# Peptides against a protein of PDB entry 4AID: the designs that were tried, part 186

Target 1, 242 residues: chain A of PDB entry 4AID
Amino acid sequence: FDIKRKTIEWGGKTLVLETGRIARQADGAVLATMGETVVLATAVFAKSQKPGQDFFPLTVNYQEKTFAAGKIPGGFFKREGRPSEKETLVSRLIDRPIRPLFVKGFKNEVQVVVTVLQHDLENDPDILGMVAASAALCLSGAPFMGPIGAARVGWVDGAYVLNPTLDEMKESKMDLVVAGTADAVMMVESEIQELSEEIVLGGVNFAHQQMQAVIDAIIDLAEHAAKEPFAFEPEDTDAIKA

## One batch from the design tools (peptide; made by RFdiffusion4, then SolubleMPNN)

Design b2_p26_8_s1 (from b2_p26_8, 17 letters changed)
Fold by OpenDDE base, seed 1:
Structure b2_p26_8_s1 (fold): chain B 242 residues (1-242), chain A 26 residues (1-26)
Amino acid sequence: as target 1 above (242 residues)
Amino acid sequence: MEVELALERERKEDGSILLRGELVLD
């Protein structure tokens, strides 16, 4: 197996991005690890558009499998068949920043699946899932203008904390999730308790700066492991509606 | 193409504020 791996230190933790071992049937597949939290992201895209497809059919599914759910807070009560509130939320957190980065006019079906394989109870798999999904798309050959990075920012004892642990988050006055490209912030989701707008905006900037190392790591992985780009020429008519 | 981050604010019952922002491509 031709296994490619990128390892970086990020926020005082080791982030590992690996491809080539698992889910080889996908267009892109990345096993991402931070601490002892492990996720598998897969990207699959159709090689043709469905007749009469009027919108971009992107589906993002974040899931915490039952074998990992035994360690996940609240995971014991997953009724088979419906996404939890967390799974629904995280699926949207991944969808929001990636959707606008597809080449305009691309209307082939795209499916991104992020599966939590292990949870360490310290590192939340949502941020890791966002990173892994970005990496899987960059490896897939889909017309995706990524990568995106992602980061969580806390506010603890009057300072920003990158990717706070679940225990640090209990003391945090901010839960700020940011996703973006090298050049732009694409998405912000935050829950704040009695913080100034200045602190929140500073947190967005901090997140965007800190995610650059992840973006660079995805680029480096893609340079060594990406599939050939899918030959897609947008029809001239969709370029004008921008 | 101007890129604006639109921020929506919602106050929760517990008094926390939810901020949601997306890149709007105008």
Scores: peptide ipSAE 0.107, ipTM 0.703, DockQ to the pose 0.612
Fold by OpenDDE base, seed 5:
Structure b2_p26_8_s1 (fold): chain B 242 residues (1-242), chain A 26 residues (1-26)
Amino acid sequence: as target 1 above (242 residues)
Amino acid sequence: MEVELALERERKEDGSILLRGELVLD
C-alpha cells in the first residue's frame, strides 16, 4: 500500500495526517491523530449530477462510534441510531466552513464522514475532525477550493492557548473555534465568559495564524497523494453568479 | 468577490456570550 504521512508539531502536540492505509474505496480518506485521539475522515462524491438537482447536496456526518464511547465522556449513554447533540453540532461545525468552498454550479452529491476511532480524554476530536475532513476533500479530486485549517483557542491565565485539553478548557474563559483558508477566516464559533471583544478578535487572529501550519501540512499531503482533479466545468449561467 | 464575516451574538441565560460567524460570499 502506498501510505503517505505528514507529521507536524502543533500547539505542543503531534498532529499526524495519514492516507492510503484504510478506506481506499473513498475518493479521499485521511486518518488523523493528535495525542491518542484518532479520527477517520472520508470524502465521497458522485461523478454525475442527478437530473433536476437544483441545490448542492453536501452531507457531513460526524460520528463517535460505540467502540470509542468507553473513552468519550458520556459515550456510554449514546443511543444507537440517532446522532447525539455533540455529533450534530460537530457535523455542522465541519459543514459550515467547507460548503462555500465548493466550485459554484457543482451539484453532485458529496458525503463527508468523520468517525472518531479513539479518544484520549485530552484532545477533543472536533478540531481534529475538521482538519481530517479538509484533508480528505483535498485528496478526493472534488472541486473543493480548500484546504481549510481549524483551531480551538482558550483563554487561560491571561493567555491564548492553542487547542486546550479538556481539563484546561475547564479553566478557560473562552472556547473559540475558528476555521479558515490560508487567506481568510471562514467560520467562527465561540463561547466566552467575561471577556472583551478585543480578546476574542485577538483569539480569531491567533487561531488563523496557528492553523497555517495545518493548511501547509494538508497541501504537502495532497501534493503527494491527491487524486486527479475531477473535470468539472460549470455552466456559463452559474459562472455569471460567481 | 467580497467576503464578509457576519457575526451573530447571543447572550445566554448564564451570562455567557455565544458568537457565531459565517462567511458570506457576495
Scores: peptide ipSAE 0.119, ipTM 0.710, DockQ to the pose 0.634
Fold by OpenDDE base, seed 3:
Structure b2_p26_8_s1 (fold): chain B 242 residues (1-242), chain A 26 residues (1-26)
Amino acid sequence: as target 1 above (242 residues)
Amino acid sequence: MEVELALERERKEDGSILLRGELVLD
């Protein structure tokens, strides 16, 4: 197996991005690990547009397959076959920042699947899933203008904490998720308790600074492991609005 | 192309504040 791996220290934890071992039939596939939490992201895209396709058919599916309903606090009866509320929310968190980064006019079907393979009960797989999805898209050859990075920021004892553990998050006055490119913040979602807007904005800046190491790690992995870019010429749709 | 981060603020019943921002490319 031609296994390519990037390892970085990120927020006092080891982040590993690996490709070439699993899901080689996908256009892009990344195994991402932080602590003992492990996710597999796969990206697959159609090589042609369906006749009469009017919108960009991106599907993002986050799945926690290894969590039998009994071991996660709040993991009530996942009826086999329907996403949980958490899986639906995380699928949206991944979708939101990646959707705008596809080349305008690209309307080929794209499927991103993020599967939680292991969870350590400390590191939430959502941020790891965002990072893995970004990396898988960058490896795929799809016309994706990534990578994105992602980070969670907590506010514990009057300081910002990068990717707090689930236990640290219980003491946090902020749950701030940020996603962005090297140059721009693309998405912010936060829940805050009795904090100033200044602290939240400082948290966004902190997140964007801290995710640069992840973006650089994805770029380094892609330089070594990406497929040839899919030859896509956007139809000059701007010529029709004149 | 001005990149504005539009932040929406919602106060929950528990007193927490939800902030949601999306990059609006104008």
Scores: peptide ipSAE 0.103, ipTM 0.704, DockQ to the pose 0.685
Fold by OpenDDE base, seed 4:
Structure b2_p26_8_s1 (fold): chain B 242 residues (1-242), chain A 26 residues (1-26)
Amino acid sequence: as target 1 above (242 residues)
Amino acid sequence: MEVELALERERKEDGSILLRGELVLD
């Protein structure tokens, strides 16, 4: 097995991105680990457009499987067959920043699946899932103009905290999730308590700076393990509206 | 090309503020 692995220290934790061991039938597959939280991201794309396809058919599914769900807060309320509120929210958090980064005119079906395999009760799988999904897409050969990075920022004791633990988040006045490329912030979602706009904007900038190491790690992994880019030529009609 | 982060604000019942932003490319 040609296993490629990238390991970085990120926010005082070890982030590991691995490919080549599992889900090799996918176009891209990444096993991501932070602490003892583990996620698998897979990306699959159709090699042709469906006849009459008029929109980009991207589907993103974040899933916390039952074997991990016994450790996941709120996992007991999962009715079999419906996404939890958390799964729905995290699926959207992953979808929002990646959707705009596909090449214009690409209307082949794309499926991204993020599966939580393990939860350590310290590191939330959402950020790790965003990173893993980005990496899986970069490895897939799909016409994706990533990578994206992602970060959570807390505000604890008058300072920014990168990817605060679930316990640190109880003391945090901010839950700020940011996703972006190397060059731009693509998505912000935050819940704040009695904080100034200046602190929030500073948190966005802090997140964007801190995610660069993750972006670089994905690029390095892709240089060693990415599939050949899918030959896609956009139809001339979509290029003229730029 | 000015990159503006448009932030929408929603106040929750608990007094927290939800911020949602997307990159608007003008």
Scores: peptide ipSAE 0.111, ipTM 0.707, DockQ to the pose 0.682

Design b2_p26_8_s2 (from b2_p26_8, 17 letters changed)
Fold by OpenDDE base, seed 5:
Structure b2_p26_8_s2 (fold): chain B 242 residues (1-242), chain A 26 residues (1-26)
Amino acid sequence: as target 1 above (242 residues)
Amino acid sequence: MEVELEREIRKLEDGNIIIRGVLKLE
């Protein structure tokens, strides 16, 4: 077993990114841990395009398995077969920042699956799932121009809090999720209560700064564990305009 | 590379505001 692991301190918590132990049939697979919350991200991509494929067929599926539902606030027995509202929202939250980072013209099927394996009731698996999905794509050899980082920012007692606990979030006037690359903010989702635009913009900047440690951790993991890049030549779209 | 930011602003019934931004790389 060639297990590669990166560990960082992030927002006063230990983030662990691990590859090589599980899901070896995937193109990329990352086990991510923060506190006692554990997610598995897998990335799989087709090695050929379907004839007549005109759009990029990316599917992102975030799922919380029934055994984790006993440790999810508001987790009723999830009936097998339909994503919950949370699972649908988090799947979109992961999809949004990664979709633009695929090489133009790549129309092979890509499937990203994020599975919550454990929940500690403190650390929300959504941010961890975004980080794990980014890492799994970077390891896969897919033509993905990541990594992305992600962060949640709260506003508690007049200060920014990186990845607030579920209990700290009850006192937070802001739920700000940011995803981005080293150079750019790719996505912002925020729910805010009576906060100035200055505080929100400051929160985006704070999130982007704090996610750099995660981006660097994914890069370091990829340097040691990434597959060879898939040989993809984008069709020269300039050659079709002649 | 043209970058378009789609921004959605939604006011909730409780008075909270949801801001959603997505960057599209063109």
Scores: peptide ipSAE 0.036, ipTM 0.628, DockQ to the pose 0.564; fails the geometry check
Fold by OpenDDE base, seed 2:
Structure b2_p26_8_s2 (fold): chain B 242 residues (1-242), chain A 26 residues (1-26)
Amino acid sequence: as target 1 above (242 residues)
Amino acid sequence: MEVELEREIRKLEDGNIIIRGVLKLE
């Protein structure tokens, strides 16, 4: 097994990104761990476009395994064969920041699957799933202009908190999820309780600053474990306007 | 590269506010 691992301290917790042990049949696969929460992200892409494909066929599927359901909030109510509301929402949270980063004109099928393997009831798998999906895409060789980082920001006792625990979030006046590249914020989703726009904007900046360590960790992992880039030349769409 | 920010602001019944922003790379 050619196992590559990156470990960083992030928000007072150890983040581990690992590749090469499991899901080696995927184009990219990353096992991500924070605390005792564990996710597997896999990226698979088609090596050709389907005839008549007119849109970019990206699918993102976040799922929590039934064996982990006894440790996952709301996991007991999972009907087999349909995503829960949480799984649907988190799939969209992962999709939103990654979709714009694919090279324009790339219309090969891309499938990202994020599977929660373990949940510690402290560290939410959504942020970890976003990070793992970004890393898996960067390792895959797909024409993805990542990495993205992601962070959750709370507002507890008049301060920003990076990736608050589920218990700390009960005392938080803000649930702010941010995703971005090194240079840009790509997505913001927040729920706020009577906070100023200034505090929210400060939280976005805090999140973007704190996710740089994750972006750097994904880059370092990719330098040692990424596949060769898929040879894709975007059709010069400017040549059709002449 | 033009960046369009779509922003949605929704007030919940409990008084909470949801802010959603998505950047599109054009």
Scores: peptide ipSAE 0.036, ipTM 0.635, DockQ to the pose 0.594
Fold by OpenDDE base, seed 4:
Structure b2_p26_8_s2 (fold): chain B 242 residues (1-242), chain A 26 residues (1-26)
Amino acid sequence: as target 1 above (242 residues)
Amino acid sequence: MEVELEREIRKLEDGNIIIRGVLKLE
């Protein structure tokens, strides 16, 4: 087994990105850990386009497995076979920033699956899932113009807090999730309690600055473990029409 | 560089505001 691992200190917590141990049948697979929260991201892509494919067939599926769900708040009401509200929301949080970063004209089927394996009740697996999905895509050889980073920002005692714990979030006046590339903010999702637009914009900038260490960690992992890039040339007709 | 946030703003019953957006760099 050729196991590659990147470890960084991020917001006073240890972030670990690991590949090569599990899910080796995927094009990319990353085990990500922050505190005792653990997620597995897998990326799989088709090596050909289906005849008559007119849209980019990206599927993102965030899942909290039943063995982790016994520790996850609200895990008792998982109707067998339907995603929870949280699973649906987090799947969209991952989908939104990654979808625009695929090479234009690429219409091969792509499936990203993020599975929560463990939850520590301090670190929410959504941010970790976004980071892991980005890393898995960068390792896959898919024509993905990532990585993305992600961060949660709180506002506690008049200061920005990177990736607040679930307990710190009870005292936070802001729940701000940001995803972006090294150069750009791609997505913002926020819940705000009586804060100025200036504080919120400052939170976006803070998140984008703080996620650079994660982006750099994904790049370093990809330099050591990425598959050869899939040879894809877009047909000239799809490049010109958007 | 004006960042046009295509944002959905929803006010909750408790007075909280949910902002959902994609930042487009102009």
Scores: peptide ipSAE 0.036, ipTM 0.640, DockQ to the pose 0.667
Fold by OpenDDE base, seed 1:
Structure b2_p26_8_s2 (fold): chain B 242 residues (1-242), chain A 26 residues (1-26)
Amino acid sequence: as target 1 above (242 residues)
Amino acid sequence: MEVELEREIRKLEDGNIIIRGVLKLE
């Protein structure tokens, strides 16, 4: 096995990004760990466009497997068949920041699958899933203009907290999820309890600063493990409407 | 908001190719 691994300390927790052990049939595959929460992200893309394809066919699927769901708070033994509300929401959180970063004119089918393998009851798999999906895309050779980083920001005892635990989130007046590139914020999702706009904007800036270490870690992993870029000549990319 | 995507392709000494995307806000 040719296993490549990047490890960083991030918000007082160990973040591990690993490739080369599992899901080798994917174009990109990353096993990501934060604390004892573990996710597998896979990226697969078609090598040709379907005739008459008029839109970019990106599918993002976040899933919590039944063996992990027995440990996940609010995880009922789900009958196979429909994503939960959480799985649907997290799939959208991953989709939103990555979709605009594909090269314009690329209309080959892309599938990103994030699977929760383990949950530690402290670290939410959603942020880890966003990071892992970004890393898997960067390794895949797809014409993806990432990496993205992601962070959750809480407001606890009058301070910003990076990736608060599920217990710290009970005391938090803010649930702010931010995703972005090195240079830009791509997505913000926030739930706030009686906080000023100034505190929320400060939280976005804090998140964007804190995610740089993750972006750098994905770049370093890609330098050692990325596939050759898929040969695709972009249409003029000078204007993507965000 | 118009966003310019710059694609940098780097060839490493080992022959691997890295893609960097830069998103610029106009």
Scores: peptide ipSAE 0.032, ipTM 0.401, DockQ to the pose 0.022

Design b2_p26_8_s3 (from b2_p26_8, 13 letters changed)
Fold by OpenDDE base, seed 2:
Structure b2_p26_8_s3 (fold): chain B 242 residues (1-242), chain A 26 residues (1-26)
Amino acid sequence: as target 1 above (242 residues)
Amino acid sequence: MEVRLAREVERLPDGRVRIRGELVLD
């Protein structure tokens, strides 16, 4: 097995990105671990466009396995077949920052699946799922202009906290999720309690700075394990304005 | 390419404020 692994210290926790052990049939597959929370991200893309495809057919599915779901707060016994509200929300959180980074004109079907394999009840799988999905896409050879990093920022005892635990989040006045590239913030989602806009903006900047280590880790993994880029030439849409 | 963060601000019934931002590529 050609297993590649990147390990970094991130917010006082060990982040591990691994490829080559599981889901080898995918174009990209990453097993990501933070604490004892474990997610598997897979990326698969079609090698041709469907006839008459007029939009980019990206599907992102975040899912929690029933064994993990029985321990997850609000993880009611999922009736097999319909995503929970949490799974729907997290699927959108992963979709939002990655969708704009596909090369314009690419209309091949892309499927990203993030599966929670283990949950430690401290580290939320959403951030880990965003990181894993980004890494899986970078490894896939799809025309994806990533990587994306992601971070959660709390405000606890008058300070920013990177990726607060579920218990620390009970004391946090901010739940701020940020996703971005090395150069730009792509997405912000926040819930705040009586905080100034200055603290929130400072949290966005803090998140963007802290996610650089994750972006660098994905790049390092991709340098050693990425597939050859899929040969895609964007149709020169500027030629239609002539 | 101007990168604008479109931000939506919603006040939740429990008094929390939800902020949603998305990069709009103009």
Scores: peptide ipSAE 0.242, ipTM 0.776, DockQ to the pose 0.674
Fold by OpenDDE base, seed 4:
Structure b2_p26_8_s3 (fold): chain B 242 residues (1-242), chain A 26 residues (1-26)
Amino acid sequence: as target 1 above (242 residues)
Amino acid sequence: MEVRLAREVERLPDGRVRIRGELVLD
């Protein structure tokens, strides 16, 4: 087994990105760990377009497995076979920033699955899931113009906090999730209490700066473990209509 | 081609404000 691993210190925590051990049947697969929270992201893409495919068929599925869900707050309300509200929301948080980064005209089926394997009750698996999904896509050979990074920002005691713990978030006046590339912010989702727009915008900039280390870590992992890029040439007609 | 962050702002029942932003290519 050729196992590649990247480890960085990020917001005072160790982030580990690993590939080559699990889900080798996927086009890309990344095991991501922060604290004792562990997620597996897999990316699979079809090698041909379906006849008559008129839209980009991207599916993102974030799921918390029952063995992890027994430790996750609200895990008791998981009806077998239906995504929870959290699973639905996090699936959208991952989908939103990655969807625009696929090469225009690429209409092959893409499936991204993020599975929470372990939850430490300190580190939320949503940010880790976004990072892992980005890394899995970069490893897959799909025509994805990533990586994206992601970060959560809190506002605690008059300061920005990178990836606050679930306990620190109780004292936070801001829950700000940001995703972006090295060059651009792609997505913002925030809940705020009695904060100025200036503090929120400063939080977006802080998040974008802090996610660069994660983007660089994904690039370094991809340089050592990515599959050959899938040979895709968009038909000229789809490129011109942008 | 102007790149702007489209923002949606929602007042929640508990007094929190939800802000959603997406990159829009004009």
Scores: peptide ipSAE 0.184, ipTM 0.732, DockQ to the pose 0.637
Fold by OpenDDE base, seed 3:
Order: structure tokens, then C-alpha cells, then sequence
Structure b2_p26_8_s3 (fold): chain B 242 residues (1-242), chain A 26 residues (1-26)
């Protein structure tokens, strides 16, 4: 097995990004671990555009597979086949920051699948899923202008907390999810209780600073493990407005 | 190409405030 791994300390937790062990049939595949939460992200893209394709056909599917041995909290009996509300929301959280980073005019089918393999009941797999999806896309050779990083920020006891545990989040006055590139914040989603706009903006800046270590880790992994970039020439659509 | 962070602010029935930010590429 040609296994490549990057390990960093991130918010007082060990983040591991691994490729080459599983899902080798995908264009990109990353096993990401934080604590004992484990996700698999796979990226697959078509090598040609469908005739008459007028939009970018990106699909993002986040799935929490209830492996038979662990009650995921809030996992009522998922009948096989319907995404839960959580899975739908997290799929959108992953989609939002990655969609605008594809090269303009790229209309080949892209499928990103994030599967929760293990949940430690402390580390939410959503942020880990965003990171893993970013890494899988960077490894795939798709014309993706990533990586993105992601972070959750809490406000606990008058301080910012990076990626609070599920228990720390109960005491948090802020649930702030941020995704971005090295240079820019791409997405913010937050719920706040009795906080100033200044604290929220400070939280966005804190998240963006803290995600740089993740971005750097994805770059380092990609330098060692990425496939050759897919040769894509955007059709010069600007020539029709002269 | 101005990158603007569009911010939507919604007050929830429980008194929480939801803030959604997206990059709008104009």
C-alpha cells in the first residue's frame, strides 16, 4: 500500500489526513481522523462533459452510516435511502465553499461523497468532512482552486474555542462555522446568543487564522499524493461579448 | 470582480440570531 499521511496538532487535537489505503478507484480519496471521529471523503469526476450540459453538475453527499455498534446521538432509525436533516445540512455546508472554486466553464460531472465511519461523540464529523472533502478534491486532479479549510468556533467562558466538543457546544453562546481559502473567507454560518457583532467578526477572523494549519496540511499531502492535473481548457466564452 | 460577503441576519423565535454569509461574486 502506498499510504501517505499528514498529521498535525489542531485545536489541542490530532488531525490525521491519510490517502492510498482505501477507495483507490476514486480520483481522490482521503481518510480523515480527529480524536476517534473518522470520515472518508471521495471525489470522482467525469473526464468529459455531457452533450448539452449547461450547468456545473456538482453533487455533494454527506452520509452518517450508522455502523451497527454505535448510537450516533440523534440517529433515529434512518430507513436506508432518505438523508436525514443533518446529512442534508452538512452536504450543503460542504457544497457551498467548494462550488465557486471550480474553474469557470468546467461542466464535467463531479461527485463528492463524505461518509462518517466512526463517531467519538465528542468531535462533530461535519468540520472533519469539510476538510476531508477539500483534501480529496485537491488529490483528484480536478480543476479545483482549493484547498479550503474549515473550522467551528465556540464562545465559552468569554473566549473563542476552536472546534468545541459536543459537550462544550452546550455551554457555547456561538456556533460559528467558517470555510475559506488561504486568502479569503468563502462561507460563514452561525447561530449566536446574546453576542455582539464584534465578537462574531472576531470569531470569523479566529477561524480563518486557525484553518491555515489545515490548509497547509492539505497542500503538503497534495504535493506528495495528488494525481496529475486534469487537462481542462475553458471555452473562451468572453469572445462572444465583443 | 468585487467579492462581497453578503450577510443575512435572522432573529430566531428562541432569541438566537442566525448569521449567514456568502461570497457574492459580482
Amino acid sequence: as target 1 above (242 residues)
Amino acid sequence: MEVRLAREVERLPDGRVRIRGELVLD
Scores: peptide ipSAE 0.178, ipTM 0.728, DockQ to the pose 0.626
Fold by OpenDDE base, seed 5:
Structure b2_p26_8_s3 (fold): chain B 242 residues (1-242), chain A 26 residues (1-26)
Amino acid sequence: as target 1 above (242 residues)
Amino acid sequence: MEVRLAREVERLPDGRVRIRGELVLD
């Protein structure tokens, strides 16, 4: 097995991105670990467009498997076969920042699947899932203009906290999720309690700065393990406006 | 490539404020 691994320290925690061990049938596959939380992201894309395909068919599925559910808060109530509210929300959270980064005119089917394999009850798998999905897409050869990074920012005791634990989040006046590229913030989702706009904007900037280490880690992994880029030439949209 | 930032701000019944932002790349 040709296993490639990148390890960084991120917010006082070890982030590990690994490829080549599992899900080798996918176009891209990344096992991501932060603390004892573990996710598998897979990216698969069709090598041809369906006849008459008029929209970009991206599907993102975040799922917390039943075997991990015993270690996931609220996991005992998961009905098999329907996404939970959390799974639906996190699937959208991953979809939002990645969808715009596909090359315009690419209308091949793309499926991203993020599976929570383990949960440590400290590190939320959503951020880790975003990072893993980004990495899997970058490895896949799909015409994806990533990577994205992601971060959660809390506001605890008058300070920003990168990727607060589930316990720290109880004391946090902010739940701020940010995703972006090296150059741009792509997505913000936040819930705040009596905070100034200045603190929130500062949190977005803090998140974007802190995610650069993750972006760099994905790039380094991709340099060593990415598939050859899929040969896709977008139709010259300028020729249709003439 | 036009970059549009969509920002939604919602006040929740419990007094929390939800902020959603998205960049659309055209």
Scores: peptide ipSAE 0.226, ipTM 0.762, DockQ to the pose 0.609

